# Peptides against a protein of PDB entry 3B8E, part 198

Target 1, 230 residues: chain A of PDB entry 3B8E
Amino acid sequence: PFLIFIIANIPLPLGTVTILCIDLGTDMVPAISLAYEQAESDIMKRQPRNPKTDKLVNEQLISMAYGQIGMIQALGGFFTYFVILAENGFLPIHLLGLRVNWDDRWINDVEDSYGQQWTYEQRKIVEFTCHTPFFVTIVVVQWADLVICKTRRNSVFQQGMKNKILIFGLFEETALAAFLSYCPGMGVALRMYPLKPTWWFCAFPYSLLIFVYDEVRKLIIRRRPGGWVE

## One batch from the design tools (peptide; made by RFdiffusion4, then SolubleMPNN)

Design b2_p26_6_s2 (from b2_p26_6, 23 letters changed)
Fold by OpenDDE base, seed 5:
Structure b2_p26_6_s2 (fold): chain B 230 residues (1-230), chain A 26 residues (1-26)
Amino acid sequence: as target 1 above (230 residues)
Amino acid sequence: SPEELERYQKLLEELQKLLKKLLEEA
């Protein structure tokens, strides 16, 4: 997200605090859950396959999967960002290169795509209005990520939601998102303005995409054991 | 407390400034 912000010179889509909350809050429980699942899988008496090669392959698979999931998460966040800005009169094309003028406190007449002039304060309100939905989008997408990570080879439907750590992770992320979105003072303290409930649903297509992607990936792995996708 | 909130806000602003500086230097 940050790289796109720099390259495209668009208004900041995600606040630093929000990033920290994602990195420290939302990503920690998934990491712990994965560590526990890995430990459980290691405790599960798989016959000693060559531990060096299997570990490396698993690490590569995990890294690739997380990389791809991270890209989908970023796309979901940016989609939400662009939708919000478009609803406020800033079309995506108009945002390109706008950062310099957007962040300038002395420019109070930045025009939107429809010729409406925006003061610095108004622009910052809109920018900060994007932070919370972006965060929530990431959380909602992470729901799918957590669910898919629970299943290494089996479909999510086969393993079910029996993992207490997964449920705890989902609850923690959701609670954090709700807290940051609706707690009074978060707009002033964290520059995260209250979120309309409808924005929680903006990420659902991307969550579904991640779910479908993972199911397809798992299907390919099951059909081609030892293939390049491993 | 409101004072803690103000301190937190100042800290966040400083962090944002630092991040902006780091990004400008990058």
Scores: peptide ipSAE 0.000, ipTM 0.234, DockQ to the pose 0.029
Fold by OpenDDE base, seed 2:
Structure b2_p26_6_s2 (fold): chain B 230 residues (1-230), chain A 26 residues (1-26)
Amino acid sequence: as target 1 above (230 residues)
Amino acid sequence: SPEELERYQKLLEELQKLLKKLLEEA
């Protein structure tokens, strides 16, 4: 998120403290839950061909999985960010390069995509309005990602929800999201304004799409073992 | 209330310090 903020020069989609809460708060329990997930039956049955190469492959697979999860979560958050800003009159194309003027407190006539002028105060309100939904979107997407990451090849329907630690992690991150979204003072402390309940559902279509995509991917891997999709 | 806000800010600062220490130890 921070790299995209720098590269695209868009208004800050997520506060630094919120990023820290994601990296250290929301990701820790899920990561632990994945470590205790039962090994996929095909991995367990596969005799190690070469312990050295298989260990390296496993480490690479874990690294790639974490990288992909983080990327998908970021994409979900940015989607919600762009939706909120678009609803407030700022189309994605208009946001490119706008950061300099957006963050300048002395410019009170920043125009949106429809020619409406926004004061610095108004811009910061809409920016902070994006922080909470961005975070909640990451949590909602993470529900799907955690379920998806249980297995590389097997369907979620085959392995089921047997990991109690994963279930606990899902509740913990949801409780944290609710706390950060609705606890008094979070708007000032974390620059996270209270979330409208409707925004919890904004990420659901995206999570569903990711879930469907992963199930299709796994189906292809099962049908074509050793393909480029693996 | 302003008092509650101050409590939350202090709690956040403590959390940030703790997290920074954990990151340095990791």
Scores: peptide ipSAE 0.000, ipTM 0.244, DockQ to the pose 0.068
Fold by OpenDDE base, seed 4:
Structure b2_p26_6_s2 (fold): chain B 230 residues (1-230), chain A 26 residues (1-26)
Amino acid sequence: as target 1 above (230 residues)
Amino acid sequence: SPEELERYQKLLEELQKLLKKLLEEA
C-alpha cells in the first residue's frame, strides 16, 4: 500500500499507525495460534527425496504462495479505498498525481472528478474515512488467510477447525477492528474515522477469492503427487 | 468469552460448509 502511494502519488490509503496496529495487533495472535496448530498429516507422512533440495524448494514455494496471498490482501484494501473515494467524487484515474495538492494545507480548492472543490479539511476527512475500511478489509481477508495457512497440501475441509487458539486469534483481531472503527476519539488519535457497517462486507469477495485460490493450489498439488510443487 | 468463541467456531463451520458446497457444484 505504501509503495503504491509513493509511486502513483495518490492520497494515502492506509496510515502508518494503522499499519503498526496490523503488525502488532492483528498479526501477532494469529502467528502464535499457528505455532500451536496440530501436526499436518501430509507433512508428517512425507518422505523427502533430497532433504537439502526439497527444503529449499518448499521454502520458496511457501514464500511465493504467501506473497501472492499478501498481494490479494492488498488489492482488497485498495478496492475498498477506491470505492469510497469514487463515492465521494474522486475517480481512480483522477487520484493519480493528486497527492501533492491533496496534502497541501494551503490549497483549499482541489477539484474532484465532477468539478466540485474540496477544502483541505474536507479532503482529510475523506482520506481518514478510507483508513478504517482499508484496515477492516485487511482483517476480514486475514480470516481466510489464517484458515488456509493450517495446511500445505490438505484441503481445509479435510484438516478441520480444531485449534481453539486460532479461533481466539480471529476473535481478537475482529474485536480490535471493531474497537478502532467505532471507539470515540480514534479519528483524532489514529486517523481512523467511524466505519459504516456495510463496509465490513466489502472484503468478503476477496476472502472467498483467497479460499478458492488456495483450494485450487492444493488441488493441483494433490493431482501431481511427488512433484516439485509439494 | 467461551460463548463468543463458540459462536465464531459455528460461523467458521458454516462458512466451510458453504465453500464445500460451492466446490462440489463447480
Scores: peptide ipSAE 0.000, ipTM 0.172, DockQ to the pose 0.034
Fold by OpenDDE base, seed 3:
Structure b2_p26_6_s2 (fold): chain B 230 residues (1-230), chain A 26 residues (1-26)
Amino acid sequence: as target 1 above (230 residues)
Amino acid sequence: SPEELERYQKLLEELQKLLKKLLEEA
């Protein structure tokens, strides 16, 4: 999300706090999962043949999987961002290069796509209105990952602990999203305005896309065991 | 700004505390 903000010079789609929450949530859940998996492997007295190489391979696989999921999540967030701005009169094409004027406190006559002038305060309200839905979109898309993980046919015991940690992480992210979205004062403290319930549904098509993508991937793996898609 | 960084650090600390509490309750 931040890379597109820099490259496209669009108004900030996601607050720094929200970015940190995503990064921390995305990094902590895998780290905890790996820590528990190592602890369970130690309990089972299975000496990993090559703990360094197996750890590196697992970390790379996890990083690639989370990287791909993270990209789809980011796309979902950006879709929500563009929809909100379009509903407020800013078409996606008009947002390109607008950041410089958007962030200038002395420019109070920034025109939208329909010729309406926006003050600095009004622009910042619209910007902050995008932060919460963007975050919520990411959280809702992560729910699809939970469903995907439940459908993976790995060993029941390893899946049980991973599922508990994943479920806990998703509940934490959802609780955080609800807190940031609806707690009084968060608009001033974190620049996240309250979310209309309708915006929770904007993420569902992307969750469905992730689910379909994973099912197709699983079908390909089942049809071609040992293929490049593993 | 340094003030924003400090606010973010405080928020991270609160989030870590919340996470710890949630982990203790699970």
Scores: peptide ipSAE 0.000, ipTM 0.246, DockQ to the pose 0.137

Design b2_p26_6_s3 (from b2_p26_6, 23 letters changed)
Fold by OpenDDE base, seed 1:
Structure b2_p26_6_s3 (fold): chain B 230 residues (1-230), chain A 26 residues (1-26)
Amino acid sequence: as target 1 above (230 residues)
Amino acid sequence: SLEDLRKALETLRRLRELLEKLLEEA
């Protein structure tokens, strides 16, 4: 998300607090899950045919899968970001290159796609209004990831432990999202303005996309056992 | 306590401000 912000020179889609919440909440759960999976895989005496290559393949596959899921999550967040800005008069094309003027506090007449002038304060309110929905989008997309993880053909024990950690993490993220979205004062304290309940649904298409992606991935793995995608 | 929550929020605010400054300087 931050890379796209830099490359496209768009207004910042994710606030620092949102990024921290993602890093501390969203990214920690997968990391813990991976750590437990590695620990449990070391306990599971299934002699990998070649422990070094199979471990490397699994690590690469897990890394690729999480990287791809993370990319889809980011896309979901950006979609929500663009929808919110579009509803406020800023079409995606108009946002390209707008960052410099957007972030300039001395420019109080930045025009939207419809010629409406926006003060710096108004622009920042809209920007900060995007932060919470972006975060919520990530959380909702992670719900899909949880369900996907539950459907993985891992051992019941691996699934159980992963599920508990994932469920706890998703609960924490959801609780955090609810807290940040609806607790009074969050707009002032964290620059995360209250979220309209309707924005929770913006993530659903991307949750579906993740499901489709995972099913396609699983299908490819099933059709090509021993492929580099495993 | 509400006070602890307030302190936590203030800490997060300060952290945000620091990060924003770092981003502006970067």
Scores: peptide ipSAE 0.013, ipTM 0.392, DockQ to the pose 0.037
Fold by OpenDDE base, seed 5:
Structure b2_p26_6_s3 (fold): chain B 230 residues (1-230), chain A 26 residues (1-26)
Amino acid sequence: as target 1 above (230 residues)
Amino acid sequence: SLEDLRKALETLRRLRELLEKLLEEA
């Protein structure tokens, strides 16, 4: 997200506080959950047929999967960002290269796509209005990520939601998102303005996409054991 | 307590400001 911000020179889509909340709040419990699940899976002694190659393959699989999921997650966040800005009069094309003028405190007449002039304060409000939905989008997409990570090979439908740590992680992420989105004073303190409830649903297509992607991936792995997708 | 929440919010605000300064200097 930050790289796209720099490259496209668009207004900042994600605040520092939201990044910290993602890194420390939302990602920590999932990481712990995954670590415990890996430990359990390792304790369930399927003798690695070849311990050296199987560990390396598993690490590559995990890294690729997380990379791909991360990209989908970022796309979801940016989608939400662009939708919000478009609703406020800034079409995506107009945002390209706008950052310099957007962040200039002395420019109070930045025009949107419809010719409306925006003061610096107004622009910053809109920018900060994007931060919370972006964060929430990430959380909602992470729901799918957590659910899919629970199963290495089996469909999520086969293993169910029995992992208490995973469930706790989902609730923790959701509670944090709700707290940051709706707690009074967060707009002033954290620059996270209240989220319209409709924005929670903007991420659902991406969550579904991740879910479908993972199920397809797992299906391919099951059908072609030892293939390149491993 | 409400006071603890206020203190927490103030600390978060300070942290934000520090991070923003660091980002501006970077």
Scores: peptide ipSAE 0.014, ipTM 0.399, DockQ to the pose 0.036
Fold by OpenDDE base, seed 4:
Structure b2_p26_6_s3 (fold): chain B 230 residues (1-230), chain A 26 residues (1-26)
Amino acid sequence: as target 1 above (230 residues)
Amino acid sequence: SLEDLRKALETLRRLRELLEKLLEEA
């Protein structure tokens, strides 16, 4: 997200505090939950046929899977960002290169895609309005990530949600998202304005995509044992 | 500033790495 912000010179989609909350608040408990996850998956129980090659392949596959999931997560966040800005009159194409004028306090006549002029204060309100939904989108996508990470080979439906720590992580992330979104003063303190409840659903298609992706991946692994996807 | 953001991200990365190490030791 930050790279796109720099390269495309778009208004800041995610605040620094929000990024901190994601990295510290939403990623920590899931990471702990995964660390304490019982080796219920066949992959963890299966002794490597060749410890040197199979370990390397497994690490590469895990890295690729997490990398791909991370890209989907980022796309989800940006989708939410662009939708919010579009609803406020800024189409995605118009945002390209707009950052310089957007962040300039002395420019109070920045035009949107429809010719409406926006003051600096108004622009910042819209920007900060994007931060919370972006964060919430990340949290909702992470729900899917947490669920799919529980199993490497088996479908989520086969293994079920037995990990209490994982469930706790989901609730913690959700509670944090709710706190940051609706607690009074967060708009001033964290530059995160209150979120309309409808925005929680914007991330659901991406969560579904992650689930579908992971299930397809697992299906391929199950059908072609010893394949390149293993 | 972008520089402040970069520093914050680097700090977070370091913290994450520390947490990962702690998790590996646990």
Scores: peptide ipSAE 0.006, ipTM 0.302, DockQ to the pose 0.044
Fold by OpenDDE base, seed 2:
Structure b2_p26_6_s3 (fold): chain B 230 residues (1-230), chain A 26 residues (1-26)
Amino acid sequence: as target 1 above (230 residues)
Amino acid sequence: SLEDLRKALETLRRLRELLEKLLEEA
């Protein structure tokens, strides 16, 4: 996300606090839950045929899966960001290169895509309005990731939601998202303004996309064991 | 307690301000 911010020179989609909440708050419990569940499902049931090759393949698979999932999460967040800015008059094309003027406190006449002038304060309110929905989008997409990453090879429909740690992780992330979105003072303290409930639904198409992607991936792995997709 | 929450929020605010300053200097 930060690399895209620098390359595209767009207004900051994620605040520093939001990034910290993702890295320390939302990723930690899911990672622990996945580590426990992977240990139960894959390591205990399959004796590694070749410990060296199977470890290397597993590490590569995990790295590729997390990289792909992370990209889809970022795309979901950026989609929500662009939708909010578009609703406030800033079309995606207009945002390219706008960061320099956007962040300048002395420029109070930044024009949107429709010729409306925005003060620095108004622009920062819109920017901070994007931080919470971006975070919530990541959390909602992580719901799908947690459900998907429960097993490397088995369908979610086969294993079900029996892992109590996974369920706890989902509730913890949701509770954290609700706390950051609706607790009084978060706008001032964390620059995360209250979120309209409708924005929670903006992430659902991406959650579904991740779900479908992983089920297709698992289906391919099941049909072609030892393929390059592994 | 509400007071503990307020102190935590103030601490987070200070941390944010420090990080923003570091980012501006970088």
Scores: peptide ipSAE 0.013, ipTM 0.388, DockQ to the pose 0.034

Design b2_p26_6_s4 (from b2_p26_6, 24 letters changed)
Fold by OpenDDE base, seed 2:
Structure b2_p26_6_s4 (fold): chain B 230 residues (1-230), chain A 26 residues (1-26)
Amino acid sequence: as target 1 above (230 residues)
Amino acid sequence: SEEELKRYKELLELLKKRLEELEKEY
């Protein structure tokens, strides 16, 4: 998110506080939950592998998979950001390079894509309106991520939802998202304005995409053992 | 739950503290 912010020079889609909330609040419990995940049924049936080469390959593949999922998460967040700004009159193309004027407190006549002038205060309101949905989108996408990450090769449907800690983590991150989104004072304290319930659904296509992506990936791995996708 | 709310408030305070620290450094 920060890299895109710098490169595209767009208004800040995700505040520092929300980034910290992701890093400290949403990722911790899920990471712990994954440590307690039961071994995959297929792991015990695998042939002996070369410990040196397979460890290195495994680490690289895990890193790549997490990187890909992270990109999908970011895309989901940015999608929500662009949708909100577009609904408020700022089309994505118009946002390119707009940050300089957007963040200038002395410019109160920034025009949107339709020629409407926006004061600094109005711009900051719409910016902060994007922070909460971006965060919530990440959380909703993480639902899929957490569920798929419990297994490397087995389908989610095959492995099942046996890890109670994982389930608890999903509820906890959701509750955190709800708290940050709807608790009074969050707009002032964290610049996270209340989120319309409809925005929770904006992330669902990306959650579904992650599920489909992972299931397809795992299916390919099962059909082509030893492939580069593994 | 009230316990969850308490935990979230504690987390919020932690985040605020970290934010303040970051603001001092930059």
Scores: peptide ipSAE 0.005, ipTM 0.247, DockQ to the pose 0.073
Fold by OpenDDE base, seed 5:
Structure b2_p26_6_s4 (fold): chain B 230 residues (1-230), chain A 26 residues (1-26)
Amino acid sequence: as target 1 above (230 residues)
Amino acid sequence: SEEELKRYKELLELLKKRLEELEKEY
Protein backbone atom coordinates (compact mmCIF):
# COMPACT_ATOMS: atom_id res chain seq x y z
CA PRO B 1 0.00 0.00 0.00
CA PHE B 2 2.76 2.45 0.83
CA LEU B 3 4.56 1.78 -2.45
CA ILE B 4 1.39 2.49 -4.40
CA PHE B 5 0.95 5.65 -2.36
CA ILE B 6 4.39 6.84 -3.44
CA ILE B 7 4.19 5.73 -7.07
CA ALA B 8 0.68 6.99 -7.77
CA ASN B 9 0.99 10.07 -5.55
CA ILE B 10 -2.45 9.48 -4.10
CA PRO B 11 -3.62 10.36 -0.59
CA LEU B 12 -2.43 7.85 2.00
CA PRO B 13 -4.87 4.93 2.01
CA LEU B 14 -3.59 3.23 5.15
CA GLY B 15 -2.06 4.84 8.21
CA THR B 16 0.91 3.54 10.14
CA VAL B 17 -1.25 2.89 13.18
CA THR B 18 -3.58 0.80 11.08
CA ILE B 19 -0.65 -1.21 9.74
CA LEU B 20 0.54 -1.84 13.27
CA CYS B 21 -2.92 -2.95 14.31
CA ILE B 22 -2.91 -5.44 11.45
CA ASP B 23 0.54 -6.80 12.20
CA LEU B 24 0.29 -6.95 15.97
CA GLY B 25 -3.41 -7.44 16.52
CA THR B 26 -4.95 -9.07 13.50
CA ASP B 27 -2.21 -11.28 12.08
CA MET B 28 -0.72 -12.62 15.30
CA VAL B 29 -3.49 -14.96 16.41
CA PRO B 30 -4.10 -16.32 12.91
CA ALA B 31 -0.38 -16.95 12.51
CA ILE B 32 -0.32 -18.84 15.80
CA SER B 33 -3.39 -20.74 14.68
CA LEU B 34 -1.65 -21.86 11.52
CA ALA B 35 1.52 -22.78 13.41
CA TYR B 36 -0.34 -25.00 15.88
CA GLU B 37 -2.78 -26.40 13.38
CA GLN B 38 -3.33 -30.07 14.01
CA ALA B 39 -2.50 -32.68 11.40
CA GLU B 40 -6.03 -32.59 10.01
CA SER B 41 -4.67 -30.51 7.15
CA ASP B 42 -3.07 -32.30 4.24
CA ILE B 43 -0.27 -29.71 4.32
CA MET B 44 1.62 -31.49 7.10
CA LYS B 45 0.56 -35.05 6.29
CA ARG B 46 1.83 -35.09 2.75
CA GLN B 47 5.18 -36.83 2.73
CA PRO B 48 7.65 -35.37 0.28
CA ARG B 49 8.60 -37.75 -2.50
CA ASN B 50 12.10 -36.33 -2.50
CA PRO B 51 12.88 -34.59 0.80
CA LYS B 52 15.82 -32.67 -0.64
CA THR B 53 14.09 -31.01 -3.57
CA ASP B 54 10.36 -31.25 -2.96
CA LYS B 55 10.42 -29.34 0.32
CA LEU B 56 11.99 -26.26 -1.21
CA VAL B 57 9.76 -26.34 -4.27
CA ASN B 58 6.70 -26.79 -2.13
CA GLU B 59 7.61 -23.87 0.10
CA GLN B 60 8.11 -21.66 -2.93
CA LEU B 61 4.78 -22.64 -4.45
CA ILE B 62 2.98 -22.02 -1.17
CA SER B 63 4.69 -18.65 -0.87
CA MET B 64 3.58 -17.72 -4.38
CA ALA B 65 -0.01 -18.65 -3.60
CA TYR B 66 0.03 -16.53 -0.46
CA GLY B 67 1.56 -13.72 -2.46
CA GLN B 68 -1.31 -13.84 -4.93
CA ILE B 69 -3.83 -13.86 -2.10
CA GLY B 70 -2.05 -10.86 -0.62
CA MET B 71 -2.42 -9.04 -3.93
CA ILE B 72 -6.16 -9.72 -3.96
CA GLN B 73 -6.32 -8.48 -0.39
CA ALA B 74 -4.55 -5.26 -1.33
CA LEU B 75 -6.89 -4.77 -4.28
CA GLY B 76 -9.84 -5.11 -1.94
CA GLY B 77 -8.41 -2.47 0.35
CA PHE B 78 -7.79 -0.06 -2.49
CA PHE B 79 -11.26 -0.69 -3.87
CA THR B 80 -12.76 0.35 -0.55
CA TYR B 81 -10.47 3.37 -0.44
CA PHE B 82 -11.49 4.54 -3.91
CA VAL B 83 -15.19 4.01 -3.21
CA ILE B 84 -15.06 6.12 -0.06
CA LEU B 85 -13.16 8.91 -1.74
CA ALA B 86 -15.52 8.80 -4.70
CA GLU B 87 -18.50 9.13 -2.36
CA ASN B 88 -16.82 12.21 -0.92
CA GLY B 89 -16.32 13.76 -4.35
CA PHE B 90 -12.86 12.48 -5.31
CA LEU B 91 -12.94 10.18 -8.32
CA PRO B 92 -9.98 7.79 -8.73
CA ILE B 93 -8.57 9.60 -11.74
CA HIS B 94 -8.56 12.87 -9.84
CA LEU B 95 -6.55 11.35 -7.00
CA LEU B 96 -3.59 10.61 -9.25
CA GLY B 97 -0.88 13.13 -8.49
CA LEU B 98 -2.98 14.88 -5.86
CA ARG B 99 -0.80 13.86 -2.89
CA VAL B 100 1.47 16.90 -2.91
CA ASN B 101 -1.40 19.34 -2.69
CA TRP B 102 -3.39 17.03 -0.45
CA ASP B 103 -0.71 16.86 2.23
CA ASP B 104 0.12 20.56 2.09
CA ARG B 105 -1.50 22.20 5.09
CA TRP B 106 -1.12 25.63 3.52
CA ILE B 107 -3.35 24.75 0.58
CA ASN B 108 -6.97 25.03 1.63
CA ASP B 109 -8.59 25.10 -1.79
CA VAL B 110 -7.93 21.64 -3.20
CA GLU B 111 -10.75 20.90 -5.59
CA ASP B 112 -12.59 17.62 -5.83
CA SER B 113 -13.90 16.11 -9.05
CA TYR B 114 -16.95 18.36 -8.88
CA GLY B 115 -15.16 21.64 -8.21
CA GLN B 116 -15.79 21.75 -4.47
CA GLN B 117 -12.89 23.16 -2.49
CA TRP B 118 -11.58 21.25 0.51
CA THR B 119 -9.61 22.64 3.41
CA TYR B 120 -6.65 20.75 4.81
CA GLU B 121 -8.65 19.67 7.83
CA GLN B 122 -11.51 18.43 5.70
CA ARG B 123 -9.13 16.46 3.50
CA LYS B 124 -7.49 14.83 6.48
CA ILE B 125 -10.85 13.84 7.89
CA VAL B 126 -11.69 12.13 4.61
CA GLU B 127 -8.26 10.49 4.51
CA PHE B 128 -8.61 9.17 8.03
CA THR B 129 -12.11 8.04 7.21
CA CYS B 130 -10.48 5.70 4.70
CA HIS B 131 -8.11 4.12 7.24
CA THR B 132 -10.75 2.24 9.20
CA PRO B 133 -12.54 0.80 6.16
CA PHE B 134 -9.21 -0.24 4.67
CA PHE B 135 -8.40 -2.07 7.89
CA VAL B 136 -11.84 -3.66 8.04
CA THR B 137 -11.50 -4.72 4.42
CA ILE B 138 -8.24 -6.46 5.25
CA VAL B 139 -9.91 -8.26 8.15
CA VAL B 140 -12.85 -9.38 6.04
CA VAL B 141 -10.56 -10.63 3.29
CA GLN B 142 -8.43 -12.39 5.91
CA TRP B 143 -11.49 -14.39 6.92
CA ALA B 144 -11.37 -16.04 3.55
CA ASP B 145 -7.59 -16.32 3.60
CA LEU B 146 -7.51 -18.04 6.97
CA VAL B 147 -10.27 -20.44 6.03
CA ILE B 148 -8.61 -21.47 2.77
CA CYS B 149 -5.23 -21.91 4.47
CA LYS B 150 -6.60 -24.78 6.50
CA THR B 151 -6.17 -27.18 3.60
CA ARG B 152 -3.81 -27.35 0.67
CA ARG B 153 -5.58 -29.74 -1.67
CA ASN B 154 -9.02 -30.33 -0.24
CA SER B 155 -11.90 -27.93 -0.58
CA VAL B 156 -12.90 -26.02 2.53
CA PHE B 157 -16.31 -27.55 2.10
CA GLN B 158 -14.80 -31.01 2.30
CA GLN B 159 -12.56 -30.42 5.30
CA GLY B 160 -14.75 -28.09 7.33
CA MET B 161 -13.67 -25.76 10.12
CA LYS B 162 -12.49 -27.84 13.06
CA ASN B 163 -9.55 -25.77 14.24
CA LYS B 164 -10.77 -23.99 17.36
CA ILE B 165 -7.73 -21.74 17.37
CA LEU B 166 -8.55 -20.60 13.85
CA ILE B 167 -12.12 -19.84 14.83
CA PHE B 168 -10.84 -17.91 17.81
CA GLY B 169 -8.49 -15.98 15.54
CA LEU B 170 -11.35 -15.04 13.25
CA PHE B 171 -13.36 -13.87 16.21
CA GLU B 172 -10.46 -11.93 17.69
CA GLU B 173 -9.64 -10.02 14.51
CA THR B 174 -13.32 -9.25 13.97
CA ALA B 175 -13.69 -8.03 17.53
CA LEU B 176 -10.59 -5.87 17.13
CA ALA B 177 -11.96 -4.41 13.92
CA ALA B 178 -15.27 -3.64 15.60
CA PHE B 179 -13.51 -2.09 18.59
CA LEU B 180 -11.30 0.14 16.46
CA SER B 181 -14.22 1.11 14.22
CA TYR B 182 -16.84 1.95 16.83
CA CYS B 183 -15.15 2.66 20.15
CA PRO B 184 -15.40 6.34 21.07
CA GLY B 185 -12.15 8.25 20.84
CA MET B 186 -10.50 5.99 18.25
CA GLY B 187 -10.73 8.73 15.67
CA VAL B 188 -8.62 11.01 17.83
CA ALA B 189 -6.37 8.40 19.40
CA LEU B 190 -5.66 6.23 16.37
CA ARG B 191 -6.96 8.38 13.50
CA MET B 192 -9.49 5.67 12.75
CA TYR B 193 -12.86 7.30 12.35
CA PRO B 194 -16.09 5.35 12.79
CA LEU B 195 -17.23 3.16 9.94
CA LYS B 196 -20.73 2.69 8.64
CA PRO B 197 -21.77 -0.93 9.09
CA THR B 198 -22.43 -1.20 5.35
CA TRP B 199 -18.71 -0.84 4.66
CA TRP B 200 -18.09 -4.26 6.19
CA PHE B 201 -19.72 -5.71 3.11
CA CYS B 202 -17.58 -3.76 0.66
CA ALA B 203 -14.84 -6.39 0.86
CA PHE B 204 -17.12 -9.41 0.44
CA PRO B 205 -16.66 -9.65 -3.33
CA TYR B 206 -12.92 -9.90 -2.78
CA SER B 207 -13.35 -12.51 -0.08
CA LEU B 208 -15.45 -14.45 -2.53
CA LEU B 209 -12.77 -13.98 -5.17
CA ILE B 210 -10.19 -15.48 -2.81
CA PHE B 211 -12.44 -18.45 -2.15
CA VAL B 212 -13.00 -18.98 -5.85
CA TYR B 213 -9.30 -18.58 -6.55
CA ASP B 214 -8.34 -21.12 -3.93
CA GLU B 215 -11.01 -23.61 -4.94
CA VAL B 216 -9.89 -23.39 -8.56
CA ARG B 217 -6.26 -23.76 -7.51
CA LYS B 218 -7.05 -26.79 -5.39
CA LEU B 219 -9.13 -28.27 -8.17
CA ILE B 220 -6.19 -27.93 -10.56
CA ILE B 221 -3.87 -29.53 -7.99
CA ARG B 222 -6.23 -32.45 -7.56
CA ARG B 223 -6.56 -32.97 -11.29
CA ARG B 224 -2.87 -32.48 -12.04
CA PRO B 225 -0.78 -33.69 -9.13
CA GLY B 226 2.75 -32.35 -9.27
CA GLY B 227 1.88 -29.49 -11.59
CA TRP B 228 3.41 -26.02 -11.37
CA VAL B 229 0.28 -24.66 -9.70
CA GLU B 230 0.80 -26.89 -6.67
CA SER A 1 -7.87 -3.39 31.10
CA GLU A 2 -7.75 0.37 30.71
CA GLU A 3 -4.14 0.36 31.84
CA GLU A 4 -3.20 -2.23 29.26
CA LEU A 5 -5.01 -0.25 26.60
CA LYS A 6 -3.10 2.85 27.62
CA ARG A 7 0.18 0.97 27.37
CA TYR A 8 -0.73 -0.33 23.96
CA LYS A 9 -1.64 3.17 22.81
CA GLU A 10 1.68 4.49 24.03
CA LEU A 11 3.50 1.70 22.26
CA LEU A 12 1.57 2.34 19.08
CA GLU A 13 2.42 6.02 19.24
CA LEU A 14 6.10 5.24 19.64
CA LEU A 15 6.04 2.78 16.81
CA LYS A 16 4.10 5.22 14.67
CA LYS A 17 6.74 7.88 15.19
CA ARG A 18 9.50 5.46 14.28
CA LEU A 19 7.68 4.34 11.18
CA GLU A 20 7.05 7.91 10.14
CA GLU A 21 10.74 8.62 10.48
CA LEU A 22 11.58 5.59 8.40
CA GLU A 23 9.02 6.57 5.78
CA LYS A 24 10.58 10.01 5.48
CA GLU A 25 13.87 8.40 4.55
CA TYR A 26 12.29 6.81 1.52
Scores: peptide ipSAE 0.007, ipTM 0.263, DockQ to the pose 0.034
Fold by OpenDDE base, seed 3:
Structure b2_p26_6_s4 (fold): chain B 230 residues (1-230), chain A 26 residues (1-26)
Amino acid sequence: as target 1 above (230 residues)
Amino acid sequence: SEEELKRYKELLELLKKRLEELEKEY
């Protein structure tokens, strides 16, 4: 998302603190959860770890996290961002190249797509309004990611929700999202304004998409072991 | 700024605490 901000020269869709929360909060929990599950699996199998196989599995997990799923997360976040800005009068095409004027505090007459003038303060409010729902979108999509990362081949319905670390991770991400969205002072402290409850549901289609995609992928793997989809 | 750094440190400490809780939950 930050790369798109630089390339497209649009207003900042995701704040630095929010990025930090994603990197340290949402991305680390899956890694820890998977580490414990792998350790448990190793204990149960009582087989020596194969460093080459473990490296390969790790590379595949990284590819899932930062590849296809990461792209869907980013798309979901940007969709939410563009919807909010459009609702405030800024159509996506108008945002291209607008950052320079947007971030200039001395320009208080930036026009939206409908000719309405926006002060610097007003622009920053709408920008910060985008940060929270972008983050929440990532968290909601990350729910699906956490669930699907439990197994490489088995359906979530077969494996179940036995990993307490995963369950706690889901709770923690949700609690963090709620805290950042509704705690007083977060707008000033973290540049995240309160979120309308309805925005929580905007990410659900993306989570469902990831879930369905992964279940289909796993189904294919089970039916065709060693296929290109693995 | 120093104030921003303080905020990041506070957030980092919160995240560390949560990670410790995750480890205990298993």
Scores: peptide ipSAE 0.000, ipTM 0.190, DockQ to the pose 0.154
Fold by OpenDDE base, seed 4:
Structure b2_p26_6_s4 (fold): chain B 230 residues (1-230), chain A 26 residues (1-26)
Amino acid sequence: as target 1 above (230 residues)
Amino acid sequence: SEEELKRYKELLELLKKRLEELEKEY
């Protein structure tokens, strides 16, 4: 998310503290869960590590956890971000390069894509309105991503949901998302305004799409071993 | 409690600073 923020010079979609909450609250438990997942030969190319002496997560799991999950999470979050801003009059193309004027508190006439002028306070409200849905979208997408990361070639239906830690992680991150979304004071503390319940459901199709895509990908890998899709 | 909330906020600020420091290292 931060890289896209720098490259596109768009309004900040997710606050630093919220990113920290993702890393510590949503990613840590799942990452640990992956270390205890039953190995698929193409994911766990090395012998099982002793968690007391070796790194808890091997290089492959690290790559999957921080690379693949992070990328899909970012994509899901940005999707939600752009939808919310578009609903408030800021089309994605208009957001490019807007950050400088967006963050200037002395500019109170920033125009949206439809010519509506926005005060600094109004802009910040919209920005902070994006934070909670962005976070929730990450969590919902992460449900699929975590399940995807269990296997490289096998279907989820073949591997199953045997890792109790993973299941716990899914509930924990969901509970955290609910807490951050609805607990009083989070708007001030984390700049996360309360979330409309509808936004929880808006993320589900995206998560499902990724899940289906991955299952199809895995099916192709099984049919065409050694392909570029692997 | 309000006190717990205050402590939580302080912790978050500390963690935020640490994260910012880590971000500067990369």
Scores: peptide ipSAE 0.007, ipTM 0.244, DockQ to the pose 0.041

